# Designs tried in a protein design run: peptides against a protein of PDB entry 4BOS. Part 142

Target 1, 163 residues: chain A of PDB entry 4BOS
Amino acid sequence: PVLTRTVVPADNSCLFTSVYYVVEGGVLNPACAPEMRRLIAQIVASDPDFYSEAILGKTNQEYCDWIKRDDTWGGAIEISILSKFYQCEICVVDTQTVRIDRFGEDAGYTKRVLLIYDGIHYDPLQRNFPDPDTPPLTIFSSNDDIVLVQALELADEARRRRQ
Target 2, 163 residues: chain A of PDB entry 4BOS as posed
Amino acid sequence: PVLTRTVVPADNSALFTSVYYVVEGGVLNPACAPEMRRLIAQIVASDPDFYSEAILGKTNQEYCDWIKRDDTWGGAIEISILSKFYQCEICVVDTQTVRIDRFGEDAGYTKRVLLIYDGIHYDPLQRNFPDPDTPPLTIFSSNDDIVLVQALELADEARRRRQ

## One batch from the design tools (peptide; made by RFdiffusion4, then SolubleMPNN)

Design b1_p29_1_s2 (from b1_p29_1, 22 letters changed)
Fold by OpenDDE base, seed 4:
Structure b1_p29_1_s2 (fold): chain B 163 residues (1-163), chain A 29 residues (1-29)
Amino acid sequence: as target 1 above (163 residues)
Amino acid sequence: SAEERAREETRRILEEKARQLAEAAARFA
């Protein structure tokens, strides 16, 4: 089995497309972003005490309006929210630093998904199998540390190519 | 731009998490 990267469109919604891909088992859906943006806005709006201006960097209402725009970029806040919503650990491997940062690692989730990030663009990661009848795996056990090692290897290779 | 600031914010958060992980690893090494 090999961990591979699926390149999603380099648009403003690459994070949402990537997350949707991995949590849905490898489904590339370019139309998923508006729904996910609305979902995030709904969650944020529902808890203004937690999702405060200090956390959001803007008022709760301003954030909700901002994230629902078609051209705004998601980041760590959105990843955290999506981790909670999908009840899975989201692991982001950064090709610039060759490090993996985990969201939801202390929540006790049994599942993890992986994204690769270069400072601008997000892509999903999946494990491919030689058997054509076995679909790629995008949802891993939270105990599967091998996949994290493989993700680091991918990031390291990407960094070397850019040097 | 707002998007650039968002990416920078994300980077900072990721770097902080990375630091925390490294620090934890050092403590338990």
Scores: peptide ipSAE 0.026, ipTM 0.565, DockQ to the pose 0.022
Fold by OpenDDE base, seed 5:
Structure b1_p29_1_s2 (fold): chain B 163 residues (1-163), chain A 29 residues (1-29)
Amino acid sequence: as target 1 above (163 residues)
Amino acid sequence: SAEERAREETRRILEEKARQLAEAAARFA
């Protein structure tokens, strides 16, 4: 496929590193996680009515303390928050099931970014171009459905390699 | 809303994956 993955460090913050990479246009910064964790905590703390225990699975304060730890892993709630903050659809392709989970698909965003999860790691996806002087693309149009097909092809290839 | 319903369904899946990933990472630390 035309889509490729950039391997980020396999630490407790691979999700945050991957999101930062794609939404910032291909900037790899493994040290971005503490700031992103604080950002999420600030957003959650600012709206306790919306970010209720029913949504968070824990109290608002407990969640804020939990997410700011350097050894906690992000999930769908963090992805959904980051989708809203960056005003883009975040698509996660799962190589175990060859499916795409989309966050922010009903928000009317014009931008789409992609992550890949292989069961043990999150990595960002980008489109490389033949021209070496053209930087990889990490932010796609939300109307670009071909990139979703390419992501599924990439996931299917990964799954077949595990067979 | 539709987004909230989808988020909750996906949350359960991704939280389980995140838990498994964290446990795996701890074994190699």
Scores: peptide ipSAE 0.027, ipTM 0.527, DockQ to the pose 0.037
Fold by OpenDDE base, seed 2:
Structure b1_p29_1_s2 (fold): chain B 163 residues (1-163), chain A 29 residues (1-29)
Amino acid sequence: as target 1 above (163 residues)
Amino acid sequence: SAEERAREETRRILEEKARQLAEAAARFA
C-alpha cells in the first residue's frame, strides 16, 4: 500500500474539500464548502465563551460572517473545529517543514485522517492498495503511526520536487 | 521569492492560531 494525494481544485475552499474527502471515505465534492462553512459558523456562534475574540482575531459574529464567504480560506481554527465535529484527529503534513501538525491529538479519538499542506493549498491523502477492487483508505486508526511516517516521506519528496 | 515569502507567512499565521487554540482549550479543560 502506498500513501498518495488526490489533488483538489485550487480554489478558496481546498481545506473544506480536502477534509470532506477524507472524513467521507474518499468522496470528492468541491461543492461541499458552503455547507461546511455554515457548519463551522454555527459551531462558533454556539460557544462564544470559547470562541472569543482572542481566539478568532475578530468578534464571534464577524468571524461567522467572514467564514461563510465563498472566498475566504480556512486554517487552523477551522481544522480544530472540524476535528471536534467529526471526532477524529486531523493530521496535516507540511511540505515546507516536513512535519506533521496534529489537531485533536489529545482528545482520545480512535480515528485519524491526513491532509498535505504546501503553505497555501490543502490536499487529502489516502492509502492506495495493489488490489484494484480495494478502494483507497482515508480513515486510519489513531494508533497507525506507520501512516504518519509515510506522510512525512511523501512530504519530503514533494519538497524536493519544488526545490 | 514572493511566493515563498507568502507561503511562509501563511504557515506562521496558521501555527500561531493553532497555539492560541491549544492554550484556550487548556484553560477551558
Scores: peptide ipSAE 0.025, ipTM 0.571, DockQ to the pose 0.032
Fold by OpenDDE base, seed 3:
Structure b1_p29_1_s2 (fold): chain B 163 residues (1-163), chain A 29 residues (1-29)
Amino acid sequence: as target 1 above (163 residues)
Amino acid sequence: SAEERAREETRRILEEKARQLAEAAARFA
């Protein structure tokens, strides 16, 4: 088995497309972003006590309007929200530092998904199998640390290609 | 409460992760 990345469009919504891909088991849907943006805004709006200006960096309403724009980028806040929503760890491997940032690692989730990030763009990661009839795996056990090692190796290769 | 503690921990995690990502991006600017 080999861990690989699927390149998604660089359309300001790569994070949402990537998350959707991995949590849905490998479904590439670039049109998912508007709905996911609205989902995040809905979650944020529903809990203004938790999603305060201290967390959002702007007022609750300002954030909701901002995240629903088609030209704004998702980041750590959105990843955390999506981790909670889908009840899984979201692990982001950074190609610049060859480091994995884990979201939801202390929540006790049994599942994890992986993204690769280069400082600008997000792509989803998947495990391919030699059997062509076996679909790639995008949802891993939270106990599967081998996939994290493979992600680091993939990030290191990506870093070498960029430099 | 346990819920409040969990929220605070989540905030801390978010801030730290956001900072780390921002710093990583800035290294090659």
Scores: peptide ipSAE 0.021, ipTM 0.440, DockQ to the pose 0.021; fails the geometry check

Design b1_p29_1_s3 (from b1_p29_1, 20 letters changed)
Fold by OpenDDE base, seed 3:
Structure b1_p29_1_s3 (fold): chain B 163 residues (1-163), chain A 29 residues (1-29)
Amino acid sequence: as target 1 above (163 residues)
Amino acid sequence: EEEREREERTRAELERKAAELAAAAARFA
């Protein structure tokens, strides 16, 4: 088994496309972004007491309008929300630092998914199998730390290719 | 046509997920 990345479009919505890919078991659907943006906005709007300006960096309403734009980038806030929404850890391996940022790690989720990030673009990660009839795995056990090691190795290779 | 159908399928799927998991997504991790 080998951990690989699937390159998704660089259309400002790569985070959403990547998350959708991994949580849906390897479904590439670039059309998911507008509705995912809307869902995030709906979640944020539903709890203005928690999603305050202190948390969002802007007012609740301003954030909701902002995230629904097709040219705004998702980040840590959106990942945190999506982690809770899909009830899974979202692990982001950074190719620039070869570090993994874990979202939802203290929530007790049994599932984890992985993204690779280069400071500009997100892509989903998957485990490929030698059997061509076995589809790639995108949802891992939260106890599977081997996949994290493989992600670090993949990120290190990506860093070397960029330099 | 195909693009519209894909968007509609995505919307339906996400709306279903929202109904199922809305309460669990109210706070940051």
Scores: peptide ipSAE 0.021, ipTM 0.610, DockQ to the pose 0.023
Fold by OpenDDE base, seed 2:
Structure b1_p29_1_s3 (fold): chain B 163 residues (1-163), chain A 29 residues (1-29)
Amino acid sequence: as target 1 above (163 residues)
Amino acid sequence: EEEREREERTRAELERKAAELAAAAARFA
């Protein structure tokens, strides 16, 4: 089995597309972004005490309006929210630093999904199997630290290719 | 047409998941 990336469209919604891909078991659906943006806005709006201006960098309402735009980028806040929503750890391997940023790591989730990030674009990661009849795996055990090592190796290779 | 169908399916899935977790909104904090 080999850890590979599926290149999603380089639009403003690559994070949402990538997250949706991995949490849904490998479903590539760029059309998921509008509703995921709305979902995030709904969650943020539902807890203005936590999602304060201090956390968001803007007022709760301003953030909600902002994230629902089809041309705004998701980041750490959105990943954190989606981790909690899907009840899984989201691990983002950064090809610029060859480090893994883990979201939801202390929540006790049993599931782990992986994204690869190059500083301007997110892609989903999957484990491909030699048997063509076995579909790729996108949801891993949170105890599977081998996949994290594989992700780091993949990121290191990606970094070398860019240099 | 296919994109619209995928979008509607995605909407339905997200709405269903949101409904299931609505009572536990505190988990998002």
Scores: peptide ipSAE 0.023, ipTM 0.610, DockQ to the pose 0.022
Fold by OpenDDE base, seed 1:
Structure b1_p29_1_s3 (fold): chain B 163 residues (1-163), chain A 29 residues (1-29)
Amino acid sequence: as target 1 above (163 residues)
Amino acid sequence: EEEREREERTRAELERKAAELAAAAARFA
């Protein structure tokens, strides 16, 4: 079994495409972004007490208008929201630092998914198996720490390629 | 056309997931 990177389009919606890919078991659908943006806006709008200006860096309404634009980029706030929505831990391995940022790690989720991040672009990660009859795995057990080690190895290789 | 169909499927899936989440949350209301 080998952890591999699936390259998604390098557009302003790569985070949404990547998350959708892993939570849906390996479905590449760049058209998911508009609906995911709207979903995030709806969630944010529904809880202005939690999603305050202190959290968002702008008013609740301003954020909702901003995230629904087709040219704005998702980040940590959006990952946190998507983790809660899909009820899974989202682990992001950074190729610049070779570190993993975990979102939803304290929520008690039984599932985790993995993304790889280079400081700008997000891609999804999946585990491939030697048996061609066994489909790639994108949703892992939250106690599978081996996949985290493999993600760090991929990040380290990516960092070396940039050097 | 294919792109439109993908969007519609995605929308339906997200709406289903949202409904499931709402139903689960209703247990605490």
Scores: peptide ipSAE 0.021, ipTM 0.593, DockQ to the pose 0.020
Fold by OpenDDE base, seed 4:
Structure b1_p29_1_s3 (fold): chain B 163 residues (1-163), chain A 29 residues (1-29)
Amino acid sequence: as target 1 above (163 residues)
Amino acid sequence: EEEREREERTRAELERKAAELAAAAARFA
């Protein structure tokens, strides 16, 4: 089995497309972004005490309006929310630093998904199998640390290519 | 339009997931 990168459109919604891809088992659907943005906005709006200006960097209402725009980038806040929503650990391997940021690692989730990030673009990662009857795996056991090693290898190779 | 159909399917999926997890909204705090 080999961990591979699926390139999603380089639009400002690549995070949402990538998350949707991995949590849905490998479904590429760029049309998911508007509804995912609305979902996040709804969650944020529902708890203004937690999602305060201190957390959001802007007022709750301003954030909700901002995240629903089709050209604003998702980041750590959105990943954290999506991790909680989908009840899975979201691991983001950064090709610039060759490090993995793990979201939801302390929540006790049994599942993890992986994204690769280059500073401006997110892509989903999947494990491919030689058996054509076995579809690619995007949802891993939270105990599967091999996939994290493989993700770091992909990031390291990507970094070397840019040097 | 294929795009509209994809949006509809995506919305339905997300709404279903939201409903299933609504009782555990405290996880976001």
Scores: peptide ipSAE 0.022, ipTM 0.608, DockQ to the pose 0.022

Design b1_p29_1_s4 (from b1_p29_1, 23 letters changed)
Fold by OpenDDE base, seed 1:
Structure b1_p29_1_s4 (fold): chain B 163 residues (1-163), chain A 29 residues (1-29)
Amino acid sequence: as target 1 above (163 residues)
Amino acid sequence: SALERELEETRRILEEKAAQLAAAAARFA
């Protein structure tokens, strides 16, 4: 089994496309972004006490309008929200630092998914199997630390190639 | 909380990088 990267379009919605890919078991659908943006806006609007101006960098209402634009970028806040919504840990391996940021690790989820991040662009990760009858895996056990090691190795290689 | 501050900082960094990319793209378009 080998952990591999699927390159999604380098548009403003790469985070949403990548998350959708891994939580749906390997379905590439760039058209998912508008609805995911709206979903995030709805969740943020529903809890203005938690999603305060301090963490949003703007008022709750301004953020909701902002995130629904097709030219704004998702980041840590959106990953955290999507982790909660899909009830899974989202692990992001950074090629610049060769480190993993884990979102939802304290929530008790049994599943984790992995993204690779270069500082501006997100891509999904999947495990490929030699057996052609075994489809690629995108959803892992939250206890699977081997996949995290593989992600770090992949990120280190990407850094050497500046990816 | 510490988590909220960390998320805010990460978001700001991402936004700055996005803005820089957009500016660079405009210069070479």
Scores: peptide ipSAE 0.017, ipTM 0.411, DockQ to the pose 0.037
Fold by OpenDDE base, seed 5:
Structure b1_p29_1_s4 (fold): chain B 163 residues (1-163), chain A 29 residues (1-29)
Amino acid sequence: as target 1 above (163 residues)
Amino acid sequence: SALERELEETRRILEEKAAQLAAAAARFA
């Protein structure tokens, strides 16, 4: 089994496409972004006390309007929200620093998914198997730290290749 | 809160990285 990167379109919605891919077990749907953006906006709007300006960097209403635009990038706050929504740990391996940022690690989730980030683009990670009839795995045990090591190795290789 | 501070810091770092790469890419235009 080898951890591999699936390159999704380099549009403003790569984070949403990547998250959708891994949480749905490897379904590539670039058209998912509008619904994902609306989902996040709905979650944020539903709890203005928790999703305050302090955490959003802008007012609740401003954020909701902003995230629903088709030209705005998702980032850390969106990953955190999606981690909570899908009830899984989202691990982002950064090719620039060769480190993993973990979202939801203290929530007690039993599952984790992995993304790779180069500073401006997110892609999903998957484990491929030698048997062609065995579909790739995108959802891992939160106790599977081997996959994190593999992700770091993948990121280090990407760094050496200049992404 | 601690969560707010952590998320804001992470957000800042990611945004800075994105901005740096975007600026670098723009220099090749």
Scores: peptide ipSAE 0.018, ipTM 0.433, DockQ to the pose 0.033
Fold by OpenDDE base, seed 4:
Structure b1_p29_1_s4 (fold): chain B 163 residues (1-163), chain A 29 residues (1-29)
Amino acid sequence: as target 1 above (163 residues)
Amino acid sequence: SALERELEETRRILEEKAAQLAAAAARFA
């Protein structure tokens, strides 16, 4: 089995497309972004005490309006929210630093998904199998540390290629 | 908190990257 990168469109919604891809088992659907943005906005709006201005960098209402735009970027805040919503650990390997940021690592989730990030763009990661009839795996055990090593290797290779 | 600072920093970086990319594109528009 080999961990591979699936390139999603380089639009402002690459994070949402990538997350949707991995949590839905390898479904590429760029049209998912508006609904995911709305979902995040709804979650944030539902708990203004937790999602404070200190966390959001803007008022709760301003954030909700901002994240629902089709040209705004998702980041750590959105990943954290999506991790909680989908009840899985989201691991982001950074090609610039060759480090993995783990979201939801202390929540006790049994599942883990992986993204690769280059400082601007997010892509999903999947494990391909030799059997062509076996679909790629995007949801891993939270105990599968091998996939994290493989992700770091991909990031290191990307860094060497200045990707 | 540390988490709040990290989240805010990440958001700041992403916003700056977006702005830089937009500004670069505008130079050729």
Scores: peptide ipSAE 0.017, ipTM 0.410, DockQ to the pose 0.038
Fold by OpenDDE base, seed 3:
Structure b1_p29_1_s4 (fold): chain B 163 residues (1-163), chain A 29 residues (1-29)
Amino acid sequence: as target 1 above (163 residues)
Amino acid sequence: SALERELEETRRILEEKAAQLAAAAARFA
């Protein structure tokens, strides 16, 4: 088995496309972004006490309007929200530093998914199998530390290729 | 896989809950 990267469009919604890909078991759907943006806005709006201006960097309402735009980029806040929503750990391997940022690591989730990040773009990661009839795996056990090692190796290779 | 199906089911349930909560909170926004 080999961990590989699927390149998604660089259309300002790569984070949402990438998360959707991994949590849906490898479904590439760039059209998912508007609904995911709305989902995040709905979650934020539902709990203004938790999602305060201190956390968002703007008022709750301003954030909701902002994230629903088709030209705004998602980041750590959105990943944290999506981790909580999908009840899984989201691990982001950074090609610039060859480090993994783990979102939801303290929540006790039994599942994890992986993204690769180059500083401006997110892509999903999946495990490919030698058997062509076995579909790639995108959802892993939170106890699977091998996949984290493989992600670091992939990030290191990407760094050498300036990706 | 079983794990993927479990995640999908959880996603669906939480999506419904999130929508309900958002609808309730919208009247205060």
Scores: peptide ipSAE 0.022, ipTM 0.468, DockQ to the pose 0.023

Design b1_p29_2_s1 (from b1_p29_2, 20 letters changed)
Fold by OpenDDE base, seed 3:
Structure b1_p29_2_s1 (fold): chain B 163 residues (1-163), chain A 29 residues (1-29)
Amino acid sequence: as target 1 above (163 residues)
Amino acid sequence: MKRAEEERRREEARRLAAERQAELEAELA
């Protein structure tokens, strides 16, 4: 099996598209972005004590209005929120540094998903199988550290080819 | 208790989010 990336549109919602892809088992739909943004906003709005200015960098209401815009980018805060919602570790391998940023690593989740990030764009990662009848795997065991090694190798290759 | 209230709020947040997720999935179907 080989770990590969699925290239999603290079728009301001690539993070949401990528997360949706991996947590839904490989469903690519860039049209999910508006509702994904609203999902995040609703989570934040529902818990203002936890999602405070200290964590958001702005008021709860300001963040909710901001994230629902069609021209704002998701980042670490959004990944953390989505990790908590989907109850899975989200691992982001960075091609610029060839390092993995792990979100939810201490939460005790049994599942992990992987994204690849080049400093501007997010793409989802999947494990492909030789058997064409076996669909790609996007949700991994949190005990599967081999996939992390494969992600690092993929990121290193991407760095070398400037992708 | 502060902790109990926080847990309640997080549970409500997840419920609301789950409803929104269902709407999202319906729109994408």
Scores: peptide ipSAE 0.028, ipTM 0.518, DockQ to the pose 0.025
Fold by OpenDDE base, seed 1:
Structure b1_p29_2_s1 (fold): chain B 163 residues (1-163), chain A 29 residues (1-29)
Amino acid sequence: as target 1 above (163 residues)
Amino acid sequence: MKRAEEERRREEARRLAAERQAELEAELA
């Protein structure tokens, strides 16, 4: 497919790097993670009633300290927060299940971005155009379901390569 | 303006996190 994967470093911050890449239009900046971690911690700290121990698996304060570490992984909670913060739908295509998990799909956002996930690592997705002079696209219309089909195709291909 | 927007985003994040948590719980059930 025309949709392609940009491999980001396989460090503990791949989610943050990947999100930053797509929401900023294709800017690879692995150094973005600390600030994004702090942002998430601030949001979580601001609402201890919602971000309870039941949701976080640890106390609010413990989570905030935990997520700000450079060796902890982001997941669904962090994606949800980032979706709202950047005001875009974040679609994660899973190469293990060939399924797309959509975050922010009911928020009425006009934009969507895509990540690919293999159960451990996140990478950003971008649409490359046949014209090499046309820059890749990372931000899509929330009505662009073709890109979701392309993402599924990409994930299926990745799954076949692993098997 | 910035603070109000941040509050809105926090509220939206809260909602989405809750929705995702519910989805995950449903998938695990």
Scores: peptide ipSAE 0.050, ipTM 0.591, DockQ to the pose 0.026; fails the geometry check
Fold by OpenDDE base, seed 5:
Structure b1_p29_2_s1 (fold): chain B 163 residues (1-163), chain A 29 residues (1-29)
Amino acid sequence: as target 1 above (163 residues)
Amino acid sequence: MKRAEEERRREEARRLAAERQAELEAELA
């Protein structure tokens, strides 16, 4: 089995498309972003006491309006919220630094999903199996550290290609 | 021009998020 990258559209919603892909077991749906943006806004709006300016960097209402725009980009805050919502660890391997940033690592989740990030664009990662009839895996055990090693190898390969 | 603007927007969002990530993740975990 090999870990591979699925290239999603390089639009302003690549994070949402990538997260949706991995948490839904490999479903590519570029149209998922509006719903996910609304989901995040709904969660944030539901608890203005917690989701304060101190956390969001802007007022609760301003953030909700901002994240629902079609042309705004998701980042670490959104990943953290989505990790909590989907009850999974989200691991982002960065091709620029060849390191993995883990979201939800201390939450005790039993599953993890992986994204690859190049400083601009997010793509989902999946494990392909030798048997073509066996569908790729996007949801891994949180104890599967082999997949993290494979992700780092992918990032290292990407870095070497740029060198 | 559009690509450059998208890159700037993405970097800005990432930087803002990174500043708050540790606190947010601890509370959401």
Scores: peptide ipSAE 0.025, ipTM 0.570, DockQ to the pose 0.039; fails the geometry check
Fold by OpenDDE base, seed 2:
Structure b1_p29_2_s1 (fold): chain B 163 residues (1-163), chain A 29 residues (1-29)
Amino acid sequence: as target 1 above (163 residues)
Amino acid sequence: MKRAEEERRREEARRLAAERQAELEAELA
């Protein structure tokens, strides 16, 4: 088994496309972004006390309007929200630092998904199997530490290619 | 937006998200 990345479009919605890909078991759908953005806005709007200006950096309403634009970038705040929504740990391996940022790691989720991030672009990660009849795996056990090691190796290789 | 500015924004977002994540996990516990 080998951990690989699927390159999604380098548009403003790469985070949403990548998250959708991994949580849906490997479905590439670049058209998912508008609905994903609306989902996040709905979650944020539903709890203005929890999603405060101190966290959002702008008023709750301003954030909701902002995130629903088709040209705004998702980031760590959105990952945190999506981790909670999908009830899974989201692990982002950063090729710039070769470190993994883990969202939801202390929430007790049984599942984890992985993204690779280069400082501007997100891509989803998947495990490919030698058996061609076995589809790639995108949802892992939260106890699978091997996949984290493989993600770090993949990120390190990506960093070396840029050097 | 310049790449450096985007990176700074992402770093700030990560910091804020970490704080929010800690609060969220505390509420879920």
Scores: peptide ipSAE 0.028, ipTM 0.585, DockQ to the pose 0.030

